# Ledger of designs, part 53: peptides against a protein of PDB entry 3C2G

Target 1, 209 residues: chain A of PDB entry 3C2G
Amino acid sequence: IRTFDLLGLLLHDSDAIDGFVRSDGVGAITTVVQYPNNDLIRAGCKLLLQVSDAKALAKTPLENILPFLLRLIEIHPDDEVIYSGTGFLSNVVAHKQHVKDIAIRSNAIFLLHTIISKYPRLDELTDAPKRNRVCEIICNCLRTLNNFLMMWIPTPNGETKTAGPNEKQQVCKFIEIDILKKLMSCLSCEGMDTPGLLELRSTILRSFI

## One batch from the design tools (peptide; aimed at target 1 H12)

Design b2_p27_7_s4 (made by RFdiffusion4, then SolubleMPNN; from b2_p27_7, 15 letters changed)
Fold by OpenDDE base, seed 1:
Structure b2_p27_7_s4 (fold): chain B 209 residues (1-209), chain A 27 residues (1-27)
Amino acid sequence: as target 1 above (209 residues)
Amino acid sequence: DEEEKLKELEEEELEKIIEEKLKELLE
């Protein structure tokens, strides 16, 4: 745990982060967090989040890593683990079709819906730190969803992929009134990615209306 | 107590594993 904290301090710039990722640092972290220690899992996931936007990830095989992380998020009812894990997911799928495909095959869409559904409405959370963390988690999930939905929207200059029937069914869960209300509630939270949430709203409208 | 000592030992062993993995990354 202390070593992860120190490593996090050393990975302070993009070059250091890229170097770590090129050396299979993500694989190393995922190996370590397989141990049943909650503090270690939290620290490891936090470090994953820190390196999740590294350019070197485009060249990193994630076929084994991503399913493992998704399972970890699924089985750990820990807001910090879920925050870090969903943050990692949202960043690694961005602009990478092959990673999106891995995530979707690994049941990411359903998992994201489950995560959002797990949390109460933000207005029911009186503790500000808790409310903010929940909002961040929901935003991470919704950002990831936006990245998936964008694959299936026809663009004049882009190849459009058609969602399979299973994916369509899973995505339809996100137009449930409860999910939409949570999306809208996040728009009212201070310090959130409002432009990203507005983009998702637009994407949902284009996908389902 | 004994439970706390066991947790401390587990944390020490986990720290060693992390250090070994980091060393492998630097080789």
Scores: peptide ipSAE 0.063, ipTM 0.506, DockQ to the pose 0.033
OpenDDE base, seeds 2, 3, 4, 5: peptide ipSAE 0.041, 0.031, 0.060, 0.017; ipTM 0.477, 0.486, 0.492, 0.352

Design b2_p27_8 (made by RFdiffusion4)
Pose (drawn by RFdiffusion4):
Structure b2_p27_8 (pose): chain A 208 residues (1-190, 192-209), chain P 27 residues (1-27)
Amino acid sequence: IRTFDLLGLLLHDSDAIDGFVRSDGVGAITTVVQYPNNDLIRAGCKLLLQVSDAKALAKTPLENILPFLLRLIEIHPDDEVIYSGTGFLSNVVAHKQHVKDIAIRSNAIFLLHTIISKYPRLDELTDAPKRNRVCEIICNCLRTLNNFLMMWIPTPNGETKTAGPNEKQQVCKFIEIDILKKLMSCLSCEMDTPGLLELRSTILRSFI
Amino acid sequence: SLTEEILEAAEKLEELAEEALEERLEE
């Protein structure tokens, strides 16, 4: 845990986190967090979140790491883990088609739907720290969804990709009535929460 | 085994932390 904390202090900029990724740091973190201990898992995921915007992640073999992390997000009961995992997912798929492909094959879009749907409306959360966390989680999920949807929107540049039935059923769950009601309620609930502005802006993008 | 793999990965993280600390002291 202290090693995770120390690496978190050392990796202050882009060159450092890229150096860590080229040294197989992401694979090392994911291997270690297989140990069933929540403090250790929380610490490893915090560091993964920190290095998630690394361009070197375009070169790292993610065929095994990514499904493992999606499974962890799916079953781990604590919000800090969910926050870190979905934050990492949003950055790791960004600008990387083959990584989006890995995520789709592992049902990443279906998982985003499940993560968003499990939380009550933001107006039903009393403690401010927790409400801000759920708000950032939902924001992370929708930012991940938006990084996927770019593939299938007609671009005059000529890269009109066709969605398979697998991608179709996952994306279409986001027009089911339950999640639309929840998403529209985040847009209008009446809430002093620092992450609310970014969340509402991201929701509008998702609908667009 | 799985325990051995986890310990080897933990050792790798310690080595990366030591190398990054040495580079920070050189600066």

Design b2_p27_8_s1 (made by RFdiffusion4, then SolubleMPNN; from b2_p27_8, 9 letters changed)
Fold by OpenDDE base, seed 2:
Structure b2_p27_8_s1 (fold): chain B 209 residues (1-209), chain A 27 residues (1-27)
Amino acid sequence: as target 1 above (209 residues)
Amino acid sequence: SMEEEIKKALEKLKKLAEEMLEEELEE
């Protein structure tokens, strides 16, 4: 844990972060958080989030890392871990087609739905810190979904991937009334990425209509 | 074993932290 704290302090610039990632720091964290200690898991995932926007991740093999992380955030009860994990996911898939593919193959779309589904409506949460954290988690999920959907939007250059029928079905779950209510409730939260949510809606429309 | 791998990973992280700290202190 002390090591994680120290790394958190040292990894404050892009060069340091990239260096850490190039040294397989993400793999090392992922290995460490396999130990059943919640404090360690929390610290590790927090550090993952901190380095999640590293450019060096584009060259990092994530075939083993992402599936593990997805499983972790699927089962772990701690919102801090879920926040960090979904944040990592949203950042790491951004602008990286191969990473998106790994995540999708690992059932990430369904997982995002599952995560959103497990949380109550924000208006039912009286604890402001809890409410805000849940909102952030949902936003991370939506941002991740948006990143996936963008793959299937035709670009001016003409070539786009087509979502498979399974992926389309999974995406359609996000327009369920219960999910939509939760998403709408997030719009009223402080710090909510409202533009991101609107972008997601637009992306959904462009992808499937 | 998983425990050995975890230990190895921890040592790696520690080493990375130490290296980064040394670099930071030299600046």
Scores: peptide ipSAE 0.447, ipTM 0.879, DockQ to the pose 0.970
OpenDDE base, seeds 1, 3, 4, 5: peptide ipSAE 0.239, 0.433, 0.247, 0.244; ipTM 0.771, 0.875, 0.786, 0.776

Design b2_p27_8_s2 (made by RFdiffusion4, then SolubleMPNN; from b2_p27_8, 11 letters changed)
Fold by OpenDDE base, seed 5:
Structure b2_p27_8_s2 (fold): chain B 209 residues (1-209), chain A 27 residues (1-27)
Amino acid sequence: as target 1 above (209 residues)
Amino acid sequence: SMEKQIEEAQKKLEELRERLLEEELEE
């Protein structure tokens, strides 16, 4: 735990973060957090989030890391772990087709739906810190979903990857009114990526019309 | 064993921390 905290203080610039990732720091974190300690898991996931936008992740094998993280998020009830984990997922799949594929094969779409469904509507949360954290988690999930959906939208050149039938079925679950309501709730949150959420709205519409 | 792997990973993280600290001090 101490090591995670200290690393977090040092990983403040892109070069340091890339260096850490190139040295398989992400793999090391994921190995350590296999020990069943909530504080350790929380600290490790926080550190993962901190390095999740590293350019070096494009060259990092994630075939073992992503499935493990997804499982961790699935089984751990801690909002901080879910926040960090979904944030990591959102960032790591961005602009990386191969990473998106790994995540999707690891049932990420279903997991995102499960997470969003787990939390109440934001207007039902009176505690501001809790509400904000839940909003951030939902935003992370929706941003990740947007990244996935964009793979299957026709490009100007006419090239499009086709989603499998299972993926299509899983995506259809996001047309549920509760998901849309939660999306709208996120738009009302201060400090949220409003343009990104609006983009997702557009992407969802384009995916189903 | 998993325990040994965790110990090795912890050692690696500490080494990475030390390296990062050295780099920060040199700037």
Scores: peptide ipSAE 0.481, ipTM 0.885, DockQ to the pose 0.933
OpenDDE base, seeds 1, 2, 3, 4: peptide ipSAE 0.023, 0.023, 0.051, 0.189; ipTM 0.512, 0.519, 0.575, 0.731

Design b2_p27_8_s3 (made by RFdiffusion4, then SolubleMPNN; from b2_p27_8, 8 letters changed)
Fold by OpenDDE base, seed 2:
Structure b2_p27_8_s3 (fold): chain B 209 residues (1-209), chain A 27 residues (1-27)
Amino acid sequence: as target 1 above (209 residues)
Amino acid sequence: SMEEKIEEALEKLEELAEEMLEEEEEE
């Protein structure tokens, strides 16, 4: 825990973060958080989030890391862990086709739906910090979904990857009324990435029309 | 063992933290 706190203080700039990632710091964190200590898991996932936008992640093998993280955020009860994990996921898949593929193969689309589904409607949450955290988690999930959908949008160069039938079916779950209500509730939440949600809507429309 | 791997990973993180501290002190 002390080490994570220290690293959190040291990993401020992009060069330090990239250096850490190149040294397999992400792999080390993911190994450590396999220990069944919630404080350790929370601290480790927070640190993962902090380095999740590192350019060096494009060259980092994530074949073992990402599936583990997905399983962790699937089962862990702590919203802070879910927040950090979904945040990491959303950032790490951005602009990285190979990482998106790993995530999708690891059932990430379905997991995103599961995570959104497990939380109550934001209007049912009276505790503002809790409500905001849940909103952030949902936004992380939606941002991740958007990143996946972007793969299937035709590029000007005409070559687009097509979503498989399973992926399409999983994406279709996000248009369920319960999910849509939660998405709408997020739009009213303070500090939400409203542009991101609108982008997702646009992306969904472009992907399925 | 998993415990050994966790310990090794902790040691690695400590080493990385120490290296980063040294770099910050030199700047």
Scores: peptide ipSAE 0.569, ipTM 0.914, DockQ to the pose 0.975
OpenDDE base, seeds 1, 3, 4, 5: peptide ipSAE 0.554, 0.563, 0.545, 0.548; ipTM 0.910, 0.913, 0.907, 0.908

Design b2_p27_8_s4 (made by RFdiffusion4, then SolubleMPNN; from b2_p27_8, 15 letters changed)
Fold by OpenDDE base, seed 1:
Structure b2_p27_8_s4 (fold): chain B 209 residues (1-209), chain A 27 residues (1-27)
Amino acid sequence: as target 1 above (209 residues)
Amino acid sequence: SLADQIQAALEHLERLRRRLLEEELRR
């Protein structure tokens, strides 16, 4: 735990973060968090989030790391772990087709829906810190989904992959009224990127209507 | 230096990783 806290303080610039990632730091964290200690898992996932936008991740093999993280998020009922893990997922899949493919094969679409579904509506949360954290988690999930959907939107270059029938069915669940209400409730959260959330909604609706 | 501190922390994580992998292989 103390080592993760120290690394979080030291990895404050892009060069240090890239150096850590090139040294297989993500693999080291994911192995260490296999120890059944909740505080260790929280600290490790927080550090993963901190390095999740590193350019060096484009050259990092994620075939073993990403399925492990998805499983960790699935089995841990901890908002801090889910926040950090979904934040990592959202950042790591951005602009990386091969990482998107790994995530989708690892049932990420279904997991994202499960995460959004388990949280109450934001208007039912009276505690502001809890409400904000839940909003951030939902936004991380929707941003990740948007990154997946963008693969299936026709581009002028004609190289559009078609989603499989199972993937299409899983994505269609995000246009359910309960999911859309949760998305819309995030627009009222303080400090949220309202234009970004509206774009996410538009992409979800356009992809499957 | 900052670089030395990062390297020391990385080496510590790698030692922990190796121990956990060795324990998994023994099961």
Scores: peptide ipSAE 0.295, ipTM 0.816, DockQ to the pose 0.062
OpenDDE base, seeds 2, 3, 4, 5: peptide ipSAE 0.282, 0.133, 0.134, 0.054; ipTM 0.808, 0.701, 0.610, 0.638

## One batch from the design tools (peptide; aimed at target 1 Q50 A94 N147)

Design b2_p28_1 (made by RFdiffusion4)
Pose (drawn by RFdiffusion4):
Structure b2_p28_1 (pose): chain A 208 residues (1-190, 192-209), chain P 28 residues (1-28)
Amino acid sequence: IRTFDLLGLLLHDSDAIDGFVRSDGVGAITTVVQYPNNDLIRAGCKLLLQVSDAKALAKTPLENILPFLLRLIEIHPDDEVIYSGTGFLSNVVAHKQHVKDIAIRSNAIFLLHTIISKYPRLDELTDAPKRNRVCEIICNCLRTLNNFLMMWIPTPNGETKTAGPNEKQQVCKFIEIDILKKLMSCLSCEMDTPGLLELRSTILRSFI
Amino acid sequence: SSRLETATEENQEEFDTVVNEFLNAHSN
């Protein structure tokens, strides 16, 4: 845990996190967080979140790491882990088609739907720290969704990709009534929460 | 961190560009 904390302090900028990724740091973190201990898991995922915007992640073999992290997000009961995992997912799929492909084959879009649907409306959360966390989680999920949807919107540049039935059923779950009600309620609930502004802006982009 | 916030803004800007290009092509 202290090693994770120290690496977190050392990796202050882009060159450092890229150096860590080129040294197989992401694979090392994911291997270590297989140990069943929540403090250790929370610490490893915090560091993964920190290095998630690394451009070197375009070169790292993610065929095994990514499905493992999606499974972790799916079953781990604590919000800090979910926050870190979905934050990492949003950045790691960004600008990387083959990584989006890995995520789709592992049902990443279906998982985003499940993560958003499990939480009550933001007005039903009393403690401010927790409400802000759920807010940032939902925001992470929708940002990940938006990084996927770009593939299938007609671009005059000519890269009109066709969605397979697998991608179609996952994306179409986001027009089911339950999640639309929840998403529209985040847009209008009445809530002093620092992450609310970014969340509402991201929701509008998801509908667009 | 600010680096992660910048990465997020860049992703939003890329998405908004794709949508504007689609809307201009549809109007033509």

Design b2_p28_1_s1 (made by RFdiffusion4, then SolubleMPNN; from b2_p28_1, 16 letters changed)
Fold by OpenDDE base, seed 3:
Order: C-alpha cells, then structure tokens, then sequence
Structure b2_p28_1_s1 (fold): chain B 209 residues (1-209), chain A 28 residues (1-28)
C-alpha cells in the first residue's frame, strides 16, 4: 500500500510514468491486486488510473490485463475500485481500436450498463462525496461507451465496422426508460459530462436503432 | 428497433427540457 502511494507521488512526470509502464509496471500492479486485500486493490487500481494515459501503454499488451480489471470491477462493489477501473478503461480505449475490441469482447458494454444500473439516482444521494464519486464513475462509463460507439460510426471513407448483434443489443439498453431516467438524474450533478450523455443518446438513436 | 425509436422520440421532449434546465443552471 505505502509503496503504491509512494509510486503515485513519484509518478507525476510523464517520462517517469512511461518508464514505469515500459518496465511492465501495469503487469506488476495487476499481479499485486490479485491478493484478496481491499486496501491493496484500491491502491493498485488508483495507480493504474494514474498511469492509464501513458504513451507507453500503446505498446503494452492488454489482452490479459484488461479482462482481469473488468472482472475486478464486476466483483468489487467498491466505489474507489470502480472509479479507478472505469477511469483506466476510458483512458486506455481512447483512440485505440485494438483495445476497444479487447474490452468489448470482455463484455465491457454490459458491465458498464450494470455499473450505472446498480447505483442509485444521483438526485437521491444526499452524501455529497458519494454523489460526486458516483457522478465521476458514470462520466467514465459514458466516455468509454462513446469511445466504443465511435468504432461503429461510418467514416467518410465508407469503411465502417458493423456492431455485432449482441453489441447492438447491449448498446440499445442504454436508451431504455429505466436507465434513461437514471442518466437524466445525473444532469443535476456538478461535473456531469452532459455533452457525453447527449452524444451517447444521439449516437444510439441515429446509428443503432 | 422501431419500438425503441418510438419510445425514445416520445421521451425526447422531456429529455430536452431536463437538459436545457441543467444548462441554465450551469450558466448561472
């Protein structure tokens, strides 16, 4: 735990972060978070988030790491783990189609729906720190989803990947009435990614219905 | 899905109202 905190304090420099990632730092963290210690898991996931925008990740195999992290998020009801994990996911899938494919194959779309669905409405959360953290998690989910959807939007060059039937079905779940009501409840939260929510809805209605 | 589209279109007015209220609250 203290080691991860120390690493987090030292990894403020982009070159240091890249050096850590090149030295299989992400693999090391994922090995450590396999131990059934919640504090260790939190610290490890936080460190993953801190290095999630590293340029060196483009050269790091994520085929084993990403499914593991997704499973970790699925089985842990811990807001800090979910925050860090969804933050990591959103950053690593950005502009990287290969990583999007790994995440989608690992049932990430359904997982993100499950995450949003399990949290209460933000307008019903009276605890401000909890509400803000949940809002951030939902923003991470929305950003990730929008990044996934971009893969299936037609490009001007006419080359478009088609979403599979399962992926299309999972995407369409985000415009169902229950999830929509929950997402609308986020609009009152300070720091909500309102443009991202609108983009998600617009993209689904335009291209997936 | 035609059914999902129809349902979404029916909800669009309510959704737009909520969005506009949220935008105004951020500008104030």
Amino acid sequence: as target 1 above (209 residues)
Amino acid sequence: SSRLREAAEEQDKDFDEVVEKAKKAEEE
Scores: peptide ipSAE 0.042, ipTM 0.674, DockQ to the pose 0.026
OpenDDE base, seeds 1, 2, 4, 5: peptide ipSAE 0.038, 0.050, 0.029, 0.025; ipTM 0.671, 0.674, 0.661, 0.508; seeds 2, 5 fail the geometry check

Design b2_p28_1_s2 (made by RFdiffusion4, then SolubleMPNN; from b2_p28_1, 17 letters changed)
Fold by OpenDDE base, seed 5:
Structure b2_p28_1_s2 (fold): chain B 209 residues (1-209), chain A 28 residues (1-28)
Amino acid sequence: as target 1 above (209 residues)
Amino acid sequence: SSRLQEAARKADEDFDAVVEAARKAAAA
């Protein structure tokens, strides 16, 4: 635990982070978080979040890493693990078609829906730190979903991939009334990524209407 | 139990791999 904290302190500049990723640092972390220690899992996932925007990730094989992380956040009830994991996911899929494909094949869309469904509306949370953390988790999920949907938006100059029937069905669950109420509660929360929520709405309209 | 000792040993080895990756990054 102390060592992961120390590693996080050492990996503050972009060059150091890229070097760590090139040295299979992400694979090493994912190996360590397989052990049944909650503190270790929290620390490891936090470190993953810290390196999740590294340029070197574009050259890193994620076929074994990403499915494992998705399974971890599916089964772990810890808000800190879910926060870090969804943050990692949202960053790593950005502008990387091959990573998006891996995530979707690993049932990421359904998982994002499950995560949002698990939490109460933000207006029902009286504890400010808890409310803020839940808000951040939902934002991470929505940003990830937005990145998936953008793959299926028709481009004027080229053939666009179409979502499969299963993916379309999973995406449609995000427009359920209970989910929409939770999203609206996020829009009313101070400090929330309101632009991100509005962008998601626009992306949904462009993708399916 | 022998299983717990083996799991602990493996955890330490995996942790060392993370540290080594960080050292390589700092030296580059």
Scores: peptide ipSAE 0.308, ipTM 0.835, DockQ to the pose 0.014
OpenDDE base, seeds 1, 2, 3, 4: peptide ipSAE 0.027, 0.299, 0.025, 0.056; ipTM 0.572, 0.830, 0.405, 0.591

Design b2_p28_1_s3 (made by RFdiffusion4, then SolubleMPNN; from b2_p28_1, 15 letters changed)
Fold by OpenDDE base, seed 2:
Structure b2_p28_1_s3 (fold): chain B 209 residues (1-209), chain A 28 residues (1-28)
Amino acid sequence: as target 1 above (209 residues)
Amino acid sequence: SPRLEEARREQDEEFDKVVKLHEEALKK
């Protein structure tokens, strides 16, 4: 844990982050977090989040890493792990069709549904730090979902990818009425900036209307 | 932010329609 914290403090520039990633830093973290130590898992996932937008990740195979991370956040109840993990997911799928495909095949859409279902509405959270963290988690989930849904929206030239039956099924679970109401409550929560939710609204309108 | 609040208000009616349609579909 101390090593990860120290490393996190040193990773303040893109070159250092890329260097870490090129040295198989992501693989190293995923190896370490396989041990059942909550503090270690939290620190490792936080470090993953810190490097999640590195350019070097485009050259890093994520076929084994991403499914592992998804499983980790599925079974771990820690909000900090969920925050870091969903943040990592959101960043790595951005602008990367191949990574999106890996995530979707690994049941990411359903996992996002599960995560959102776990948390109460933001207006029911009186503790500001907790509310803010939950909001961030939901935003990470929504951003990720938006990245998936955008694949299936036609471009101006009419080109579009079609969602497969499995993807459609996962999306259908995500857009259950209770989930949509919960997401709406996030938008209604005062003092919370939810750009990801607004973006998702737009994407839903384009996808389902 | 004021900008996000404005954007939210602009999308509320359309989004509510989607939710309503979905709810109605589930009742059938």
Scores: peptide ipSAE 0.022, ipTM 0.474, DockQ to the pose 0.046
OpenDDE base, seeds 1, 3, 4, 5: peptide ipSAE 0.017, 0.018, 0.021, 0.020; ipTM 0.470, 0.472, 0.536, 0.494

Design b2_p28_1_s4 (made by RFdiffusion4, then SolubleMPNN; from b2_p28_1, 16 letters changed)
Fold by OpenDDE base, seed 5:
Structure b2_p28_1_s4 (fold): chain B 209 residues (1-209), chain A 28 residues (1-28)
Amino acid sequence: as target 1 above (209 residues)
Amino acid sequence: SSRLRKAAEEQNKDFDAVVKAYEEALKK
């Protein structure tokens, strides 16, 4: 646990982070967090978040890592784990079609629905730190969803992908009315990624109307 | 940030319409 914290402090520049990732650092963390220790899982997921935007991740095979993390987020009720995990997910899928495909095959869209569903409305959260953390989690989910949905919107050059039946089913689960209302309520929270929310709004409009 | 959120709220009127449409569809 302490080793992860110390390692995180040392990984403060892009070159060091890339070096760690090239040395299979992400795989090492995921191996350690497989042990059923809550503190260890928190520390490991936090470290994953810290390295989640590394350039070297483009060359890292995530086929065995990402499904594990998604399952961990699914079964673990800890907000800190969910925050770190969704943050990792949102960063690693950005601009990486291969990673998006892995996540989608691992039911990531449905997982995003599940995560948002388990939290109360933001206006019902009176504890400011809790409310802010929930807003951050929702923001991570929104960025991830946007990255998925935009694949099925035609680009200016005419390129487009078509969602399969399974993807369509997962998307349908996400766009439940109570979920959409929760997303809109995020605008009332300080610290919300407002540009990201607006981008998601635009993507939803283009995808479903 | 507060100013940006207010601007976002104004820009989300169309999104609110989408939400309303889905709500109406689910009630039928």
Scores: peptide ipSAE 0.016, ipTM 0.410, DockQ to the pose 0.044
OpenDDE base, seeds 1, 2, 3, 4: peptide ipSAE 0.008, 0.015, 0.011, 0.013; ipTM 0.409, 0.411, 0.372, 0.374

Design b2_p28_2 (made by RFdiffusion4)
Pose (drawn by RFdiffusion4):
Formats: sequence, C-alpha cells, structure tokens
Structure b2_p28_2 (pose): chain A 208 residues (1-190, 192-209), chain P 28 residues (1-28)
Amino acid sequence: IRTFDLLGLLLHDSDAIDGFVRSDGVGAITTVVQYPNNDLIRAGCKLLLQVSDAKALAKTPLENILPFLLRLIEIHPDDEVIYSGTGFLSNVVAHKQHVKDIAIRSNAIFLLHTIISKYPRLDELTDAPKRNRVCEIICNCLRTLNNFLMMWIPTPNGETKTAGPNEKQQVCKFIEIDILKKLMSCLSCEMDTPGLLELRSTILRSFI
Amino acid sequence: ADATTRLTTARTEQDTAFDNVVTDFLNA
C-alpha cells in the first residue's frame, strides 16, 4: 500500500506516468489487486486512476488487464473502487479503437448501464460526500459511453463504422425507460454538489 | 493536485472530441 502511495507521489506529470506504463506498471497493479484486501484494492485502483490518461496505454497489451478490471468494477461493493475503475475506463478507451474493441467484447457498455442503474436519484442521498461520489461515478460512465458512440455516427471524413448486434443491444439499453428517467432526474433535481455541473453537461452530450 | 489538473485536461479533450464529431455530422 505504501508503495502504491509513493508511486502516486512520484508520478507527477505525463512523462512520469508514461514511463511507468512503459515499465509495465499497469500490468503490475492489476496483478497485485487480485489479493482479497480492500485497502490494498482501494490503493491500487487509485493509482490506476492516476495513470489512466497515459498515451502509452495505446501500446500496452490490454486484452487481459481490461476484462479483469471490468469484472472488478462489476462485483466490488465499494464506491471508491467503482469511482476509480470507471474513471480509468473512461480514459483508457479514449482515442484508442482497439481498446474500445476489447471493452465491447467484454460487455463494457452493458456494465455502464448496470453501474448507473444501481444508484438512487441524487435527491435521495443525504450525506454530501457520498452524493458527490455517485455523481462523479455516473459522470465517468457517461463519458465512457460518449467515447464509444463516436465510432458509429456518420462522419463526412468517411469512417462510417457499422455496429454489430453485440454493440447494438448494449447501446440500445440506454433508451430503456428506467435509465432515461434516472438520467433526466439528474438533470433537474433540486442539490449543492460540486460535480453536478459537469454531470449535467455530460448527460446532454450523451443524449446528443 | 497535478494529477487532478492533468486528468481534468484529459476529460476536456474527450468532450471536445465528441463535440467535433457531432458538429461534422450536423454540417453534413
């Protein structure tokens, strides 16, 4: 845990996190967090979140790491882990087609739907720290969804990709009535929460 | 603090990338 904390302090900028990724740091973190201990898992995921915007992640073999992390997000009961995992997912799929492909094959889009659906409306959360966390979690999920949807919107540049039935059923779950009600309620609930502005802006983009 | 700033920039870049795809679609 202290090693994770120290690496977190050392990796101040882009060059440092890229150096860590080129040294197989992401693979090392994911291997270590297989140990069933929540403090250790929380610490490893916090560091993964920190290095998630690394451009070197375009070169790292993610065929095994990514499905493992999606499984972890799916079953781990604590919000800090969900926060870190979905934050990492949103950055790691950004600008990387083959990585989006890995995530789709592992049902990443279906998982985003499940993560958003499990939480009550933001007006039903009393403690401010927790409400802000759920807010940032939903925001992470929709940002990940938006990074996927770009593939299938007609671009005059000429890269009109066709969605397979697998991608189709996952994306179409986002027009089911339950999640639309929840998404529209985040847009209008009446809430002093620092993450609310970014969340509402991201929701509008998801509908667009 | 540094990581927060860097990750906030990465988020802004992602949002801009999506908005650009939508603008091109509407212009077409």

Design b2_p28_2_s1 (made by RFdiffusion4, then SolubleMPNN; from b2_p28_2, 16 letters changed)
Fold by OpenDDE base, seed 5:
Structure b2_p28_2_s1 (fold): chain B 209 residues (1-209), chain A 28 residues (1-28)
Amino acid sequence: as target 1 above (209 residues)
Amino acid sequence: SSLEERLRKAREEQAKAFDEVVELAKKA
């Protein structure tokens, strides 16, 4: 735990972060957080979030890392772990088709559905810190979903991918009525990432309507 | 403020879009 905190302090610039990632720092963190210690898991996931936008991640094999993190998020009820994990996910899938594919094969779309399902409507949360954290988690999920769905929208050059049967099934789970109603409730909260929501809206409309 | 008005309009547009998606989901 102390080591992760110290590493977080040292990794304050892009070069240091890239150096850490090139030395398999992400793999090292994921190894450590496999131990059943909640404080260690929190600290490790926080550090993962800190390095999640590193350029060096493009050369890092995430086939063994990402499925593990997704499973961790799935089984751990801790909001801080969920926040860090979904933040990591949203950053690593951005502009990386290969990483998106790994996440989708690991049931990430369904996981996003599960995460949103577990939280109450934001307007029902009276505790401001809790509401803000949940809002951030939802925003991470929405940004990730947007990155997935955009793969199946034709580009100006006519290129497009087709969602497979499994992907279609996972998307169908995500767009359950109760989930969509919960997403609508987010619009009443000032803390929401409005640009992110608008982008998701556009992607959803182009994908399904 | 101008920003507040823009945010309000954006939220209203989002709400309408999600309503459409919900209706689509009901039909599926």
Scores: peptide ipSAE 0.029, ipTM 0.393, DockQ to the pose 0.045
OpenDDE base, seeds 1, 2, 3, 4: peptide ipSAE 0.016, 0.016, 0.017, 0.021; ipTM 0.393, 0.392, 0.384, 0.462

